# Peptides against a protein of PDB entry 5IXI: the designs that were tried, part 5

Target 1, 141 residues: chain A of PDB entry 5IXI
Amino acid sequence: TPLLDASSLEYLFAQGQYDLVKCLAPIRDPKTEQDGHDIENECLGMAVLAISHYAMMKKMQLPELPKDISYKRYIPETLNKSIRQRNLLTRMRINNVFKDFLKEFNNKTICDSSVSTHDLKVKYLATLETLTKHYGAEIFE

## One batch from the design tools (peptide; aimed at target 1 S113)

Design b1_p10_3 (made by RFdiffusion4)
Pose (drawn by RFdiffusion4):
Parts: C-alpha cells; sequence; structure tokens
Structure b1_p10_3 (pose): chain A 132 residues (1-60, 70-141), chain P 10 residues (1-10)
C-alpha cells in the first residue's frame, strides 16, 4: 500500500516543480566542474520531464522549468553557448517524446515519480526541515 | 552535454 494517492502525487509534483524553479529546493553543490555541468544537464532533463508531462496530460523553452539560478547563470554565457543549450534541450525533448515514452512505456505516473525521485537527489535536503 | 534521460529511462 503506497503513501500517496493520485491527488497528493499531482499536488506534490506541482509543488516540486514550484520548489525547483523558485529555488526552494536548491540544487546541490557541485563536487567538480564536470559534476556541475552534469547537474545543469539533469536540470534540462527535469525541464523535459515537466514539459512532456504537461503535453501528455493535455493529450498533445526550457527557461520556465529550471531553477532561476541556473537561468541567471546561463544568461551570463555567450550567445553561441545559449543556442547550444537550446539545441541540446530540443534534442533531449524530441528524443524523449519520440522514443523513450513509447519504448519504456512511460506513463504520467512514472514521470512524476522520476521527477520527484530526482528532486530527492538533485536538490539539498529535500523534504527536510532545518532549524538554526 | 550529457543526456541524463537515457540513464533515467534506459
Amino acid sequence: TPLLDASSLEYLFAQGQYDLVKCLAPIRDPKTEQDGHDIENECLGMAVLAISHYAMMKKMSYKRYIPETLNKSIRQRNLLTRMRINNVFKDFLKEFNNKTICDSSVSTHDLKVKYLATLETLTKHYGAEIFE
Amino acid sequence: FHNPLKDWFP
């Protein structure tokens, strides 16, 4: 018997997206430059998941689906790199919706689950309350 | 760029 029902899961998914974007769920610190880039790449993956879920729900840019801090960070880079980030994101999104949804038979439930499960490891102290 | 979706949904 699971902890959450569909309603709580949907709400938690919406809250999780809110936390990730507004940085109430701050992304974990990088161990290395490579780890940092990997974190940014995961963030693009998270944006793909959020957009894919939205489109799936209604039966159908990454900027509004990633932490604002990374957005400000990306806005500081040269234009070619930003075009590059856009292209990589588009490729991820296309590949995910065209192949992975079908191949791995990804439902909306699995998607929300992977999203939140990824929040548990992508962000600092998710679900915890720290008092000073 | 690393595609984490391939690791997440192999």

Design b1_p10_3_s1 (made by RFdiffusion4, then SolubleMPNN; from b1_p10_3 with H2Y W8L)
Fold by OpenDDE base, seed 1:
Structure b1_p10_3_s1 (fold): chain B 141 residues (1-141), chain A 10 residues (1-10)
Amino acid sequence: as target 1 above (141 residues)
Amino acid sequence: FYNPLKDLFP
């Protein structure tokens, strides 16, 4: 991975989030049903990274985040629409698992392991490269 | 680094 200065990394991270959510960098087509599920999981994981990064940048603890914090603003809009069309129980499960994982990630990964905002940006962009059809090739060449 | 992307929603 090429070395990026702080300003470049910050720009790419912000642009990457925007491109993912707005589907300007569309997620890759699933090869199998399981692959589709994995892609969805990765998208939700990207939301965890993005939210955690936001919290760290604002020096906010999880209790200070809005009670209705969710993945909705941090995943591809197409996926968000898909999830909203699923049945209530499925949506509840996704919401609960997401919230629990977000808490666990912040406690065990950020608070306990000294993960930095830099690390989150790098992980986000690296995952974005594998998750999207064409976007990553331009960044990591 | 804990990977938050693997098997998040099995």
Scores: peptide ipSAE 0.035, ipTM 0.691, DockQ to the pose 0.205
OpenDDE base, seeds 2, 3, 4, 5: peptide ipSAE 0.034, 0.033, 0.034, 0.033; ipTM 0.688, 0.684, 0.685, 0.684

Design b1_p10_3_s2 (made by RFdiffusion4, then SolubleMPNN; from b1_p10_3, 3 letters changed)
Fold by OpenDDE base, seed 2:
Structure b1_p10_3_s2 (fold): chain B 141 residues (1-141), chain A 10 residues (1-10)
Amino acid sequence: as target 1 above (141 residues)
Amino acid sequence: FTNPLKKLFP
């Protein structure tokens, strides 16, 4: 992976979030049913990274974030629509597991470690490359 | 570094 200066990384991270959510960088087609679930999990993981980055930038702990904070704004719109079409119990399960995961990630990775916003941006962009069909191919060898 | 890509749902 090529080295990026701080300003370039900041720009790419912001643009990458936008492209993922707006499906300008569309997620790759699943090869199997399990692959589809893996893709969804990766997208939800991306939401964790994005929210954690947001919290760190705002100097906020997760409990201080709005209670309605959710993955909804941080995943591809197509996936969000798909999740919304699932039954109530499934949606509740996804929400609960996501919140628990977010809390765990924040406590163990962010608060109790040396992980920085820089690290989150790098991880986000690297994952974005694997998630999407063609995005980042020119940047991440 | 907790793996953010671990399985979140069945």
Scores: peptide ipSAE 0.037, ipTM 0.694, DockQ to the pose 0.194
OpenDDE base, seeds 1, 3, 4, 5: peptide ipSAE 0.032, 0.032, 0.035, 0.035; ipTM 0.666, 0.674, 0.685, 0.687

Design b1_p10_3_s3 (made by RFdiffusion4, then SolubleMPNN; from b1_p10_3 with H2K W8L)
Fold by OpenDDE base, seed 5:
Structure b1_p10_3_s3 (fold): chain B 141 residues (1-141), chain A 10 residues (1-10)
Amino acid sequence: as target 1 above (141 residues)
Amino acid sequence: FKNPLKDLFP
């Protein structure tokens, strides 16, 4: 696979986000309950990457983001619907853990490690490959 | 760097 230039990477990153959220690139079937949990974590991680990338592109610090920033727009719609159907305590836990992790990622990874938007796009697409059934493989052919 | 794709929710 040839190296992707900046423009190509930007396109693939944008398209990948759209396909994941709209379930055009469906996530893989879980093999076990733990695998299902891992898949959910990966989806939430994808949201962290996407939000961080957005913030960096807009030159925004995390405190400048809306207080109601959430994973909802950055995960598969099917998963979002599933989470909304869970009990209140579970949803509260997910929301709190996500927000805490986003803060930690911003502080320890983005600020301390000098991670670039390029790095985030690469990581996102690489994860998309492992997360989806068949769509991800096409990206790297 | 810290990988967010590991275990977000233990």
Scores: peptide ipSAE 0.031, ipTM 0.678, DockQ to the pose 0.210
OpenDDE base, seeds 1, 2, 3, 4: peptide ipSAE 0.031, 0.031, 0.031, 0.027; ipTM 0.680, 0.679, 0.674, 0.654

Design b1_p10_3_s4 (made by RFdiffusion4, then SolubleMPNN; from b1_p10_3, 3 letters changed)
Fold by OpenDDE base, seed 1:
Structure b1_p10_3_s4 (fold): chain B 141 residues (1-141), chain A 10 residues (1-10)
Amino acid sequence: as target 1 above (141 residues)
Amino acid sequence: FTNPLKRLFP
């Protein structure tokens, strides 16, 4: 939130990433099938935010990131396992869409809109609040 | 900013 100092925000952002990926802050149960799909999309979006933040912090261009950069280490482990169980074509589609959007996000959103690392952290934590069962709400209390 | 990734992935 805008009331958090930079140090607190950095800590919460790092902790939030860890808790999401390690399922210490489990994602909420889907209310409908569409809700489940939306949750997955939000998780993949979280990966884009996290990767973009990493790149910005390291002052790296996207081509400088590992060629095999993916969502795998930036989404809940349970979701990652679920995706791995899907057929090859589906996984290829997810991978391609993710990579394409990651590039687009960085070019059109980060560069063109001058989004800062601060903005990404705030957006990440705000999304985490809506995505997790209980953990996210406590961040903004 | 808004999340442009919503409902983007299969």
Scores: peptide ipSAE 0.042, ipTM 0.710, DockQ to the pose 0.156
OpenDDE base, seeds 2, 3, 4, 5: peptide ipSAE 0.037, 0.035, 0.037, 0.037; ipTM 0.691, 0.684, 0.693, 0.693

Design b1_p10_4 (made by RFdiffusion4)
Pose (drawn by RFdiffusion4):
Structure b1_p10_4 (pose): chain A 132 residues (1-60, 70-141), chain P 10 residues (1-10)
Amino acid sequence: TPLLDASSLEYLFAQGQYDLVKCLAPIRDPKTEQDGHDIENECLGMAVLAISHYAMMKKMSYKRYIPETLNKSIRQRNLLTRMRINNVFKDFLKEFNNKTICDSSVSTHDLKVKYLATLETLTKHYGAEIFE
Amino acid sequence: SDLIKKILET
């Protein structure tokens, strides 16, 4: 018997997206430059998941689906790199919706689950309350 | 499935 029902899961998914974007769920610190880039790439993956879920739900830019801090960080880079990030994101989104949804038979439930499960490891102290 | 892994394998 699971902890959450569909309603709580949907609400938690929406709250999780809110936390990730507004940085109430701050992304974990990088161990190395490579780890940092990997984190940014996971953030693009999270944006793909959020958008794919939205499109799936209604039966049909990454900027509004990533932490604002990474957005400000990306806005500081040269234009070619930003075009590059856009292309990489588009490729991820296309590949995910064209192949992975079908191949791995990804439902909306699995998607929200992977999103939140990813929040548990992508962000600092998710679901915890720290008092000073 | 690790969807993030799947996405990043693109």

Design b1_p10_4_s1 (made by RFdiffusion4, then SolubleMPNN; from b1_p10_4, 6 letters changed)
Fold by OpenDDE base, seed 2:
Structure b1_p10_4_s1 (fold): chain B 141 residues (1-141), chain A 10 residues (1-10)
Amino acid sequence: as target 1 above (141 residues)
Amino acid sequence: VDLIQEIKSV
C-alpha cells in the first residue's frame, strides 16, 4: 500500500466519507446474493469506523455520544434508503445489533488495543477500495 | 465486519 503523509491521509479520509455517503464513489455491483450481504456488512462496518473516529477526535466516550447516533449518516444514501424500506422489526434489529457492535468495537478494539485515529483512517480507506467500483483504485495507484 | 450475519443469527 502507498505511504501517505498525515495531511494527505486526513484529506482522503474526509473526502472518502463524503464520496461514499453521497454515492459519488458508488459501491460495486454484487456478484451474488451473498456478495450483496457482504457489501452491506462492510458499509455498516464503515459506519462503525467513521463514528469511532469521530468520537476519538472529539474526545468523547460512547455514553457521551448523542442518543440518536446511528449508521444513517455514514453509509451510502442508496443503502440507507433500502434499509428504511424494510419492516419495523428488521430495522429495530439492525439498529440494536449495530449499536451493540459499536460498543464492543470501541471497548475492545479502541480502548483496550489503543487503536489510533490514524489506524482508523487507513482501515477506512482500505475498505473503501474494496467496496467501490473505481474510486479505491485511484487512491492506491 | 459481519453485522448482517449477526442479525440473522438473532
Scores: peptide ipSAE 0.031, ipTM 0.675, DockQ to the pose 0.142
OpenDDE base, seeds 1, 3, 4, 5: peptide ipSAE 0.030, 0.028, 0.029, 0.029; ipTM 0.657, 0.658, 0.658, 0.652

Design b1_p10_4_s2 (made by RFdiffusion4, then SolubleMPNN; from b1_p10_4, 5 letters changed)
Fold by OpenDDE base, seed 4:
Structure b1_p10_4_s2 (fold): chain B 141 residues (1-141), chain A 10 residues (1-10)
Amino acid sequence: as target 1 above (141 residues)
Amino acid sequence: VDLIAEILSV
């Protein structure tokens, strides 16, 4: 938000990532099966934001990112466990779609649209609000 | 993020 200074935003972004992954800010309960799919996709989207932010801060392109960087460490641990229990073909699909989107996002959104790390942090926290049960109220209070 | 969710759903 425009009311948050840079230092506060940096702190909230870091803490928000930690809280999401560690399920200290648990994701909201799905209202329907489709809602559950939407929640999962939003989590994967947040992983894209987090990874892109990391890459921008390190001034690295996607091919330069370590091979172990994936959505796995940037989504709620509960969701990660769920995905790991799915069959091989499903996991391959998720991996491929995520990889492709991450590449596309970096090329078109980051490079072409001049999105800043500041913008990514704001978007991440805003999404965190909509995705979690109670944490969002704390952020924007 | 809304667009991201839609793309990842395909």
Scores: peptide ipSAE 0.044, ipTM 0.705, DockQ to the pose 0.394
OpenDDE base, seeds 1, 2, 3, 5: peptide ipSAE 0.043, 0.042, 0.043, 0.042; ipTM 0.697, 0.727, 0.704, 0.702

Design b1_p10_4_s3 (made by RFdiffusion4, then SolubleMPNN; from b1_p10_4, 4 letters changed)
Fold by OpenDDE base, seed 3:
Structure b1_p10_4_s3 (fold): chain B 141 residues (1-141), chain A 10 residues (1-10)
Amino acid sequence: as target 1 above (141 residues)
Amino acid sequence: VDLIKEILSV
């Protein structure tokens, strides 16, 4: 993991979220159909990290978050558009899987462990590095 | 789901 002070890490984390969602740091091209699915899962994972970080910063439990919390604002806009074009049953499955995982992550990783907001930012940036085409190099330079 | 667990495990 990069050796960054708290202020630098906070800045990079905020900027990284913006760049991922706005596709300023575009995700890597899939090599296969399965790779495309893996990339999608990684993006959904990024959403979990971002939401969990938000909840921790606000000192809120997940049940206190809006019931309509979703990945939509935390994944690349291109991927969000792609998901919106899928059939209703597929979208419902994605929504349910995401919500279930978010809950499980919060309970078993955040609540039952000593994971800090610092750890989440590091994990987010590390994942961003592997997920995007060029942004990772900028993060660790 | 299993892949996400692996990726997000801290």
Scores: peptide ipSAE 0.079, ipTM 0.768, DockQ to the pose 0.179
OpenDDE base, seeds 1, 2, 4, 5: peptide ipSAE 0.070, 0.071, 0.078, 0.063; ipTM 0.768, 0.767, 0.774, 0.758

Design b1_p10_4_s4 (made by RFdiffusion4, then SolubleMPNN; from b1_p10_4, 6 letters changed)
Fold by OpenDDE base, seed 4:
Order: C-alpha cells, then sequence, then structure tokens
Structure b1_p10_4_s4 (fold): chain B 141 residues (1-141), chain A 10 residues (1-10)
C-alpha cells in the first residue's frame, strides 16, 4: 500500500467529502433491504466523522456549533432527499438520534480516546471505500 | 450504534 503523506491525506479527505455529498462518488447499490439500511447508517456515520473533524479543527465544542448543524450537508444528496420525504415525526427522530449520537461520539470517543483528526480522516476514507462503487478503489491504488 | 434501528424502535 502506498504511503500517504499528510498533504495527500488532507486532499483526499476533502475531495472524498465533496464527492460523496455531490454523488460524484455514488454509493453502492444495496444487495438487500438490510444492506440498504446498513448503507444509510454508514452515511450518517460519515456525517458524524466529518462534523467531528470540523469541530476539532476549529477547536469548538459541539454545543458551540451552529444550532442548525446536522447530517444534511454531510450525506449524499440523494439520501438527504429521501429522508426529507419521510413524515415529520420520523424526521424529528432522525435529527434527535443523530444529535445524541454526535454528542456521545464527541464525549466518549474523541475526548476520552484521544482520537486525532488524522484518525478521523483515515476512518472516513476507509468507510468511503466500502460505501462507494468505484471511488474507493482509486484512493488506495 | 444503529441509528436507523433506534429510529424504528419507537
Amino acid sequence: as target 1 above (141 residues)
Amino acid sequence: VDLIAEIKSV
């Protein structure tokens, strides 16, 4: 495996976020209903990683982030549109569960485990490889 | 954590 220097990793992480959200690196087709469920969860997980990375880079605690921060701008646009079609109570639940998980991730994983921004980028790119059809293969060639 | 499972549990 090629050694990725810091600058290369930073570039790939930024590009990966853009490509995922804009569906330039489309997520893989689900093989089953459960697989589709797993893919959606992983996408939400990607949002957690991206937001956590942002917060760490800005030296901001999660409560200090804008109140409107959510998964919406950090997941594939197609998935965001799908979620928006769900009923109000479901959407409210998604928002609350996501925010709770984000908070827990920050408190118990980032702070307690001393996870670095480097670790988050690596995890993000590794997950991106598993989620996307072809883009992930390019990253690790 | 399975976020979707948590949503559907209630």
Scores: peptide ipSAE 0.035, ipTM 0.694, DockQ to the pose 0.114
OpenDDE base, seeds 1, 2, 3, 5: peptide ipSAE 0.029, 0.034, 0.035, 0.029; ipTM 0.659, 0.688, 0.684, 0.656

Design b1_p10_5 (made by RFdiffusion4)
Pose (drawn by RFdiffusion4):
Structure b1_p10_5 (pose): chain A 132 residues (1-60, 70-141), chain P 10 residues (1-10)
Amino acid sequence: TPLLDASSLEYLFAQGQYDLVKCLAPIRDPKTEQDGHDIENECLGMAVLAISHYAMMKKMSYKRYIPETLNKSIRQRNLLTRMRINNVFKDFLKEFNNKTICDSSVSTHDLKVKYLATLETLTKHYGAEIFE
Amino acid sequence: FSNPLKSWFS
């Protein structure tokens, strides 16, 4: 018997997206430059998941689906790199919706689950309350 | 760049 029902899961998914974007769920610190880039890549993956879920729900830019801090960080880079981030994101999104959804038979439930499960490891102290 | 979705849904 699981902890959450569909309603709580949907609400938690929406809250999780809100936390990730507004940085109430701050992304974890990088151990290395490479780890940092990997984190940014995971954030693009999270944006793909959010958009894919939205499109899936209605039966059908990454900027509004990533932490604002990374957005500000990306806005500081040269134009070619931003075009590059856009292309990489588009490729991720296309590849995910064209192949992975079908191949791995990804439902909306699995998607929300992977999203939140990823929040548990992508961000600092998710679900915890720290008092000073 | 790396695509984390490949490992996530492998």

Design b1_p10_5_s1 (made by RFdiffusion4, then SolubleMPNN; from b1_p10_5, 3 letters changed)
Fold by OpenDDE base, seed 1:
Structure b1_p10_5_s1 (fold): chain B 141 residues (1-141), chain A 10 residues (1-10)
Amino acid sequence: as target 1 above (141 residues)
Amino acid sequence: FTNPLKKLFS
């Protein structure tokens, strides 16, 4: 794979976020029901990466983020619509688990393991490659 | 690192 300079990586990361959320790079079709759950989990993980990257770039602590911060604007719009159609208890569970993990990820993984914004971008793009139809394959061939 | 949210929302 070619070595990406900082500017190229920043561009690809931003474009990848946009394409994923707007479904311009649609997520791959699930092969099984479990695969579908895995895809959703990966999308939610992508949201954690994106939010954490945002917070790090802004030098913000999680309490400084809006209280209603959620995965909603960081996952594919199709998935967001799907989640909104699920029952209240399921949505509450997803929200709570997401918020708890986001806090955990920021407090421990980011701070304790010294994960950098560079690492988050690389992980995001690598996950995007496995998650989407064809789009990611062009990045790291 | 891997995605730690894998299987958490099933």
Scores: peptide ipSAE 0.038, ipTM 0.705, DockQ to the pose 0.154
OpenDDE base, seeds 2, 3, 4, 5: peptide ipSAE 0.034, 0.029, 0.034, 0.033; ipTM 0.687, 0.653, 0.687, 0.681

Design b1_p10_5_s2 (made by RFdiffusion4, then SolubleMPNN; from b1_p10_5, 3 letters changed)
Fold by OpenDDE base, seed 5:
Structure b1_p10_5_s2 (fold): chain B 141 residues (1-141), chain A 10 residues (1-10)
Amino acid sequence: as target 1 above (141 residues)
Amino acid sequence: FRNPLKELFS
């Protein structure tokens, strides 16, 4: 992968988020049912990265974030619609596990300053490359 | 650090 300066990385990170959420860079087709579940988890993980990055950039701690913070604005719109169609118990499980994981991630990974915003952007873009069909190749051309 | 990707619900 090419070495990017700070400004270029910031741009690509922002554009990558937009493309993923708006499905301009569609996620890859699942090979199996389990692969579909893995893709969903990857998208939820992307939301964790994006939210954590936002919090760090705004110098906000988790208690300062909205109480109803969710993955909804940080995952592909198609996936968000899919989740909304699932039964109540499934949706509750997803919401609870996501919130718990977000809390743990920030407490154990972000609060001790072991991970920087730079690291989050790099990891986000690297995952985007593996998650989408062809978008990743365009980033590192 | 913990990887939030792929293994979120594992």
Scores: peptide ipSAE 0.035, ipTM 0.694, DockQ to the pose 0.224
OpenDDE base, seeds 1, 2, 3, 4: peptide ipSAE 0.032, 0.031, 0.030, 0.030; ipTM 0.694, 0.692, 0.668, 0.685

Design b1_p10_5_s3 (made by RFdiffusion4, then SolubleMPNN; from b1_p10_5, 4 letters changed)
Fold by OpenDDE base, seed 2:
Structure b1_p10_5_s3 (fold): chain B 141 residues (1-141), chain A 10 residues (1-10)
Amino acid sequence: as target 1 above (141 residues)
Amino acid sequence: FTNPLKKLFA
């Protein structure tokens, strides 16, 4: 992967989050139904990375985060709308699994390891490249 | 580190 200096990485990470959420960098079209689920999982994973990065930057532990912290503001608007249209039980399941995953990620990856905000930004951008139709290709190509 | 892309929902 190309070498990115700190300032460039910071900018690209911020812009990448914005572009993903606002669908300026649209997610790729699913090839199959399972591919669609994989895309959704990737988006939710992106939310975990973004939230964890936010928490680290604010020097907050996960229990200190606002109770309303969720994936909703960290995933593509189109996906958020889709999830909102699903039934209550499905939404509850998604919320619970997401919360559990976020907790596990922070405990095992962030707190118990040497993962830095730099690592999260790199992982985010790398995932963004694979998730979107073309965005980010110029970053790593 | 922990794979953030693991399946979150069915």
Scores: peptide ipSAE 0.036, ipTM 0.695, DockQ to the pose 0.191
OpenDDE base, seeds 1, 3, 4, 5: peptide ipSAE 0.030, 0.030, 0.034, 0.034; ipTM 0.658, 0.650, 0.689, 0.690

Design b1_p10_6 (made by RFdiffusion4)
Pose (drawn by RFdiffusion4):
Structure b1_p10_6 (pose): chain A 132 residues (1-60, 70-141), chain P 10 residues (1-10)
Amino acid sequence: TPLLDASSLEYLFAQGQYDLVKCLAPIRDPKTEQDGHDIENECLGMAVLAISHYAMMKKMSYKRYIPETLNKSIRQRNLLTRMRINNVFKDFLKEFNNKTICDSSVSTHDLKVKYLATLETLTKHYGAEIFE
Amino acid sequence: SAAERLFESF
């Protein structure tokens, strides 16, 4: 018997997206520059998941689906790099919706689950309360 | 990439 029902899962998914975007769920610190880039890449993956879920739910830009801090960080890079980030994101989104949804038979439930499960490892102390 | 590994994990 699982802990959450569909309603709580949907609410938690919406709250999780809110936390990720507004940085109430701050992304973990990088161990290396490579790990940092990997974290940015995960964030693009998270944006793909959020958008794919939205489109799936209604039966049908990454900027509004990533932490604002990374957004401000990306806004500081040269234009070619930003076009590159857009292209990489588009490729991820296309590849995910055209192939992975079908191949791995990804439902909306699995998607929200992977999103939140990813929040557990992508962000600092998710679900924990720290008092000083 | 990290995102691709994330997607493969489904």

Design b1_p10_6_s1 (made by RFdiffusion4, then SolubleMPNN; from b1_p10_6 with E8A)
Fold by OpenDDE base, seed 4:
Structure b1_p10_6_s1 (fold): chain B 141 residues (1-141), chain A 10 residues (1-10)
Amino acid sequence: as target 1 above (141 residues)
Amino acid sequence: SAAERLFASF
C-alpha cells in the first residue's frame, strides 16, 4: 500500500514470519481436502520467499546455502509436525521438490537479481493475508 | 503458490 514505508514493511515482514511459524497468526481452516493441499503449498511457497530473502540480505551465493536447507523452520509449526508424520516417500517428494524449486527460484533472486528483497516482502505479506484467519486484515488496515 | 507466481512473472 502507499502508506507502507520501507521501515514499516521491514517490520511487518519480520513480524509476519514469526507469527506464521509460531502459529500466532494461525492458518485458515481448509474448506476441502484440495483446499488443505493448496494451503500447504502456499506455506511451502512462503518458506521459499523467506529463505531467498535471507540469502539475499546476507549476500549468500547458492553454494553457500546449507546443504540441509529446508522448509522446516519457515512454515507453521503445526504443519511441520504434520509433514513429519507422513511416510518416507511423501517426505522425500516434498523435500526434493522444495529443494529443486528453491534452487531454481534463487537463480532469479540471488544470481540474476531479477527479484528484489522488496518484491519478496510484498509477496510474503500479501500471501500471509490470504493464508491466515484474521491477521491479514490487521496488516492492510 | 506465491513463490511460483512471483517466479513466473520474471
Scores: peptide ipSAE 0.205, ipTM 0.832, DockQ to the pose 0.484
OpenDDE base, seeds 1, 2, 3, 5: peptide ipSAE 0.205, 0.199, 0.204, 0.205; ipTM 0.834, 0.832, 0.833, 0.834

Design b1_p10_6_s2 (made by RFdiffusion4, then SolubleMPNN; from b1_p10_6 with E8S)
Fold by OpenDDE base, seed 3:
Structure b1_p10_6_s2 (fold): chain B 141 residues (1-141), chain A 10 residues (1-10)
Amino acid sequence: as target 1 above (141 residues)
Amino acid sequence: SAAERLFSSF
């Protein structure tokens, strides 16, 4: 397989985000209840990667991020709809855990600069391959 | 999650 240049990687990352959120690259069916939870957590992790990448590309600092930043626009729309149908306590838990982790992750990525935008793109696309049914096979063919 | 694994790898 040929090595992707920077411009190709940037394109694939952008397209991958769009395809995941719009469910054009649908997430795989869960094999078990636990697998379903794992898939959901991976999607939330993908949201963290996407948001952090955006912040880094815009050269934003932590205080500059919107206080109401949410996973809702960075996860599959089907999953977002599912979460909105859950009870208040469950939604609050998801929101709190996500926000706490995002803050910690951004400290490591934006503040410490130990993680690059390149790292985020590669990790995002690699995870997209594992989460989706057939989309990943085309990316890494 | 993917973010957790990436975070832990550095």
Scores: peptide ipSAE 0.095, ipTM 0.773, DockQ to the pose 0.507
OpenDDE base, seeds 1, 2, 4, 5: peptide ipSAE 0.088, 0.083, 0.089, 0.085; ipTM 0.769, 0.766, 0.766, 0.769

Design b1_p10_6_s3 (made by RFdiffusion4, then SolubleMPNN; from b1_p10_6 with E4R)
Fold by OpenDDE base, seed 3:
Structure b1_p10_6_s3 (fold): chain B 141 residues (1-141), chain A 10 residues (1-10)
Amino acid sequence: as target 1 above (141 residues)
Amino acid sequence: SAARRLFESF
């Protein structure tokens, strides 16, 4: 990733979140069924990064995070709609896996403070490049 | 995922 000052990084991170969720930076087309699953997992990972960043910026502790927090507002709207069309068991599995991972991740990011907000922003933007069709190429020209 | 890779790096 190119060198960015703190202000630029903050701006790009905020814009990247908006573009991903609103599908202004559309997700790349899957090459295979497994690739589609990988893309979905990466999107869910992006949600974890975004939520964790928010929690850290607000200096929130784990018990302060809403128990009903979900990936729904932090993934592409198209993907959210797709997931909502799946059967109950599948949705429950996704929800449980996400919540468990989020908890584990936040233990490390918030409690241990081993990951900084800077790290989260960099990882988010780097992943955004790989997930989207042309967003990364345009932003980091 | 990206989050997991980052998590494992620390």
Scores: peptide ipSAE 0.106, ipTM 0.790, DockQ to the pose 0.499
OpenDDE base, seeds 1, 2, 4, 5: peptide ipSAE 0.103, 0.104, 0.104, 0.085; ipTM 0.788, 0.789, 0.790, 0.783

Design b1_p10_6_s4 (made by RFdiffusion4, then SolubleMPNN; from b1_p10_6 with E8N)
Fold by OpenDDE base, seed 3:
Structure b1_p10_6_s4 (fold): chain B 141 residues (1-141), chain A 10 residues (1-10)
Amino acid sequence: as target 1 above (141 residues)
Amino acid sequence: SAAERLFNSF
């Protein structure tokens, strides 16, 4: 668990998003094909956390969210390029599953507020440490 | 995923 005050947590969360997307903190190498699939799912999960946090901070309601919200700007650029090269049906499946989960997740974040922005930031940073090669070493003991 | 685990905990 990170030992951070509110201002430090906000800063590290923002920086962590930038580092993940820009591949400045590259994701770890998959050990197997299944591990690669698991890593992809974790990245998509990170996108859900980031998008939901953004919506909550902007005080957006569910009807105000764009219909075309996508993981594309919230996952590593290398992974985004990989997904775009897959066949149409595969891409449609990924898009649909992501949108369905995002909608369900936001019921407990934007609507119910049972999950706080603090919870999202902590979970994001904790996952970032395990997902990337060396990032997060300074924020966890 | 991290989001799924968090979702299930709340």
Scores: peptide ipSAE 0.235, ipTM 0.849, DockQ to the pose 0.494
OpenDDE base, seeds 1, 2, 4, 5: peptide ipSAE 0.226, 0.225, 0.225, 0.231; ipTM 0.847, 0.846, 0.845, 0.849

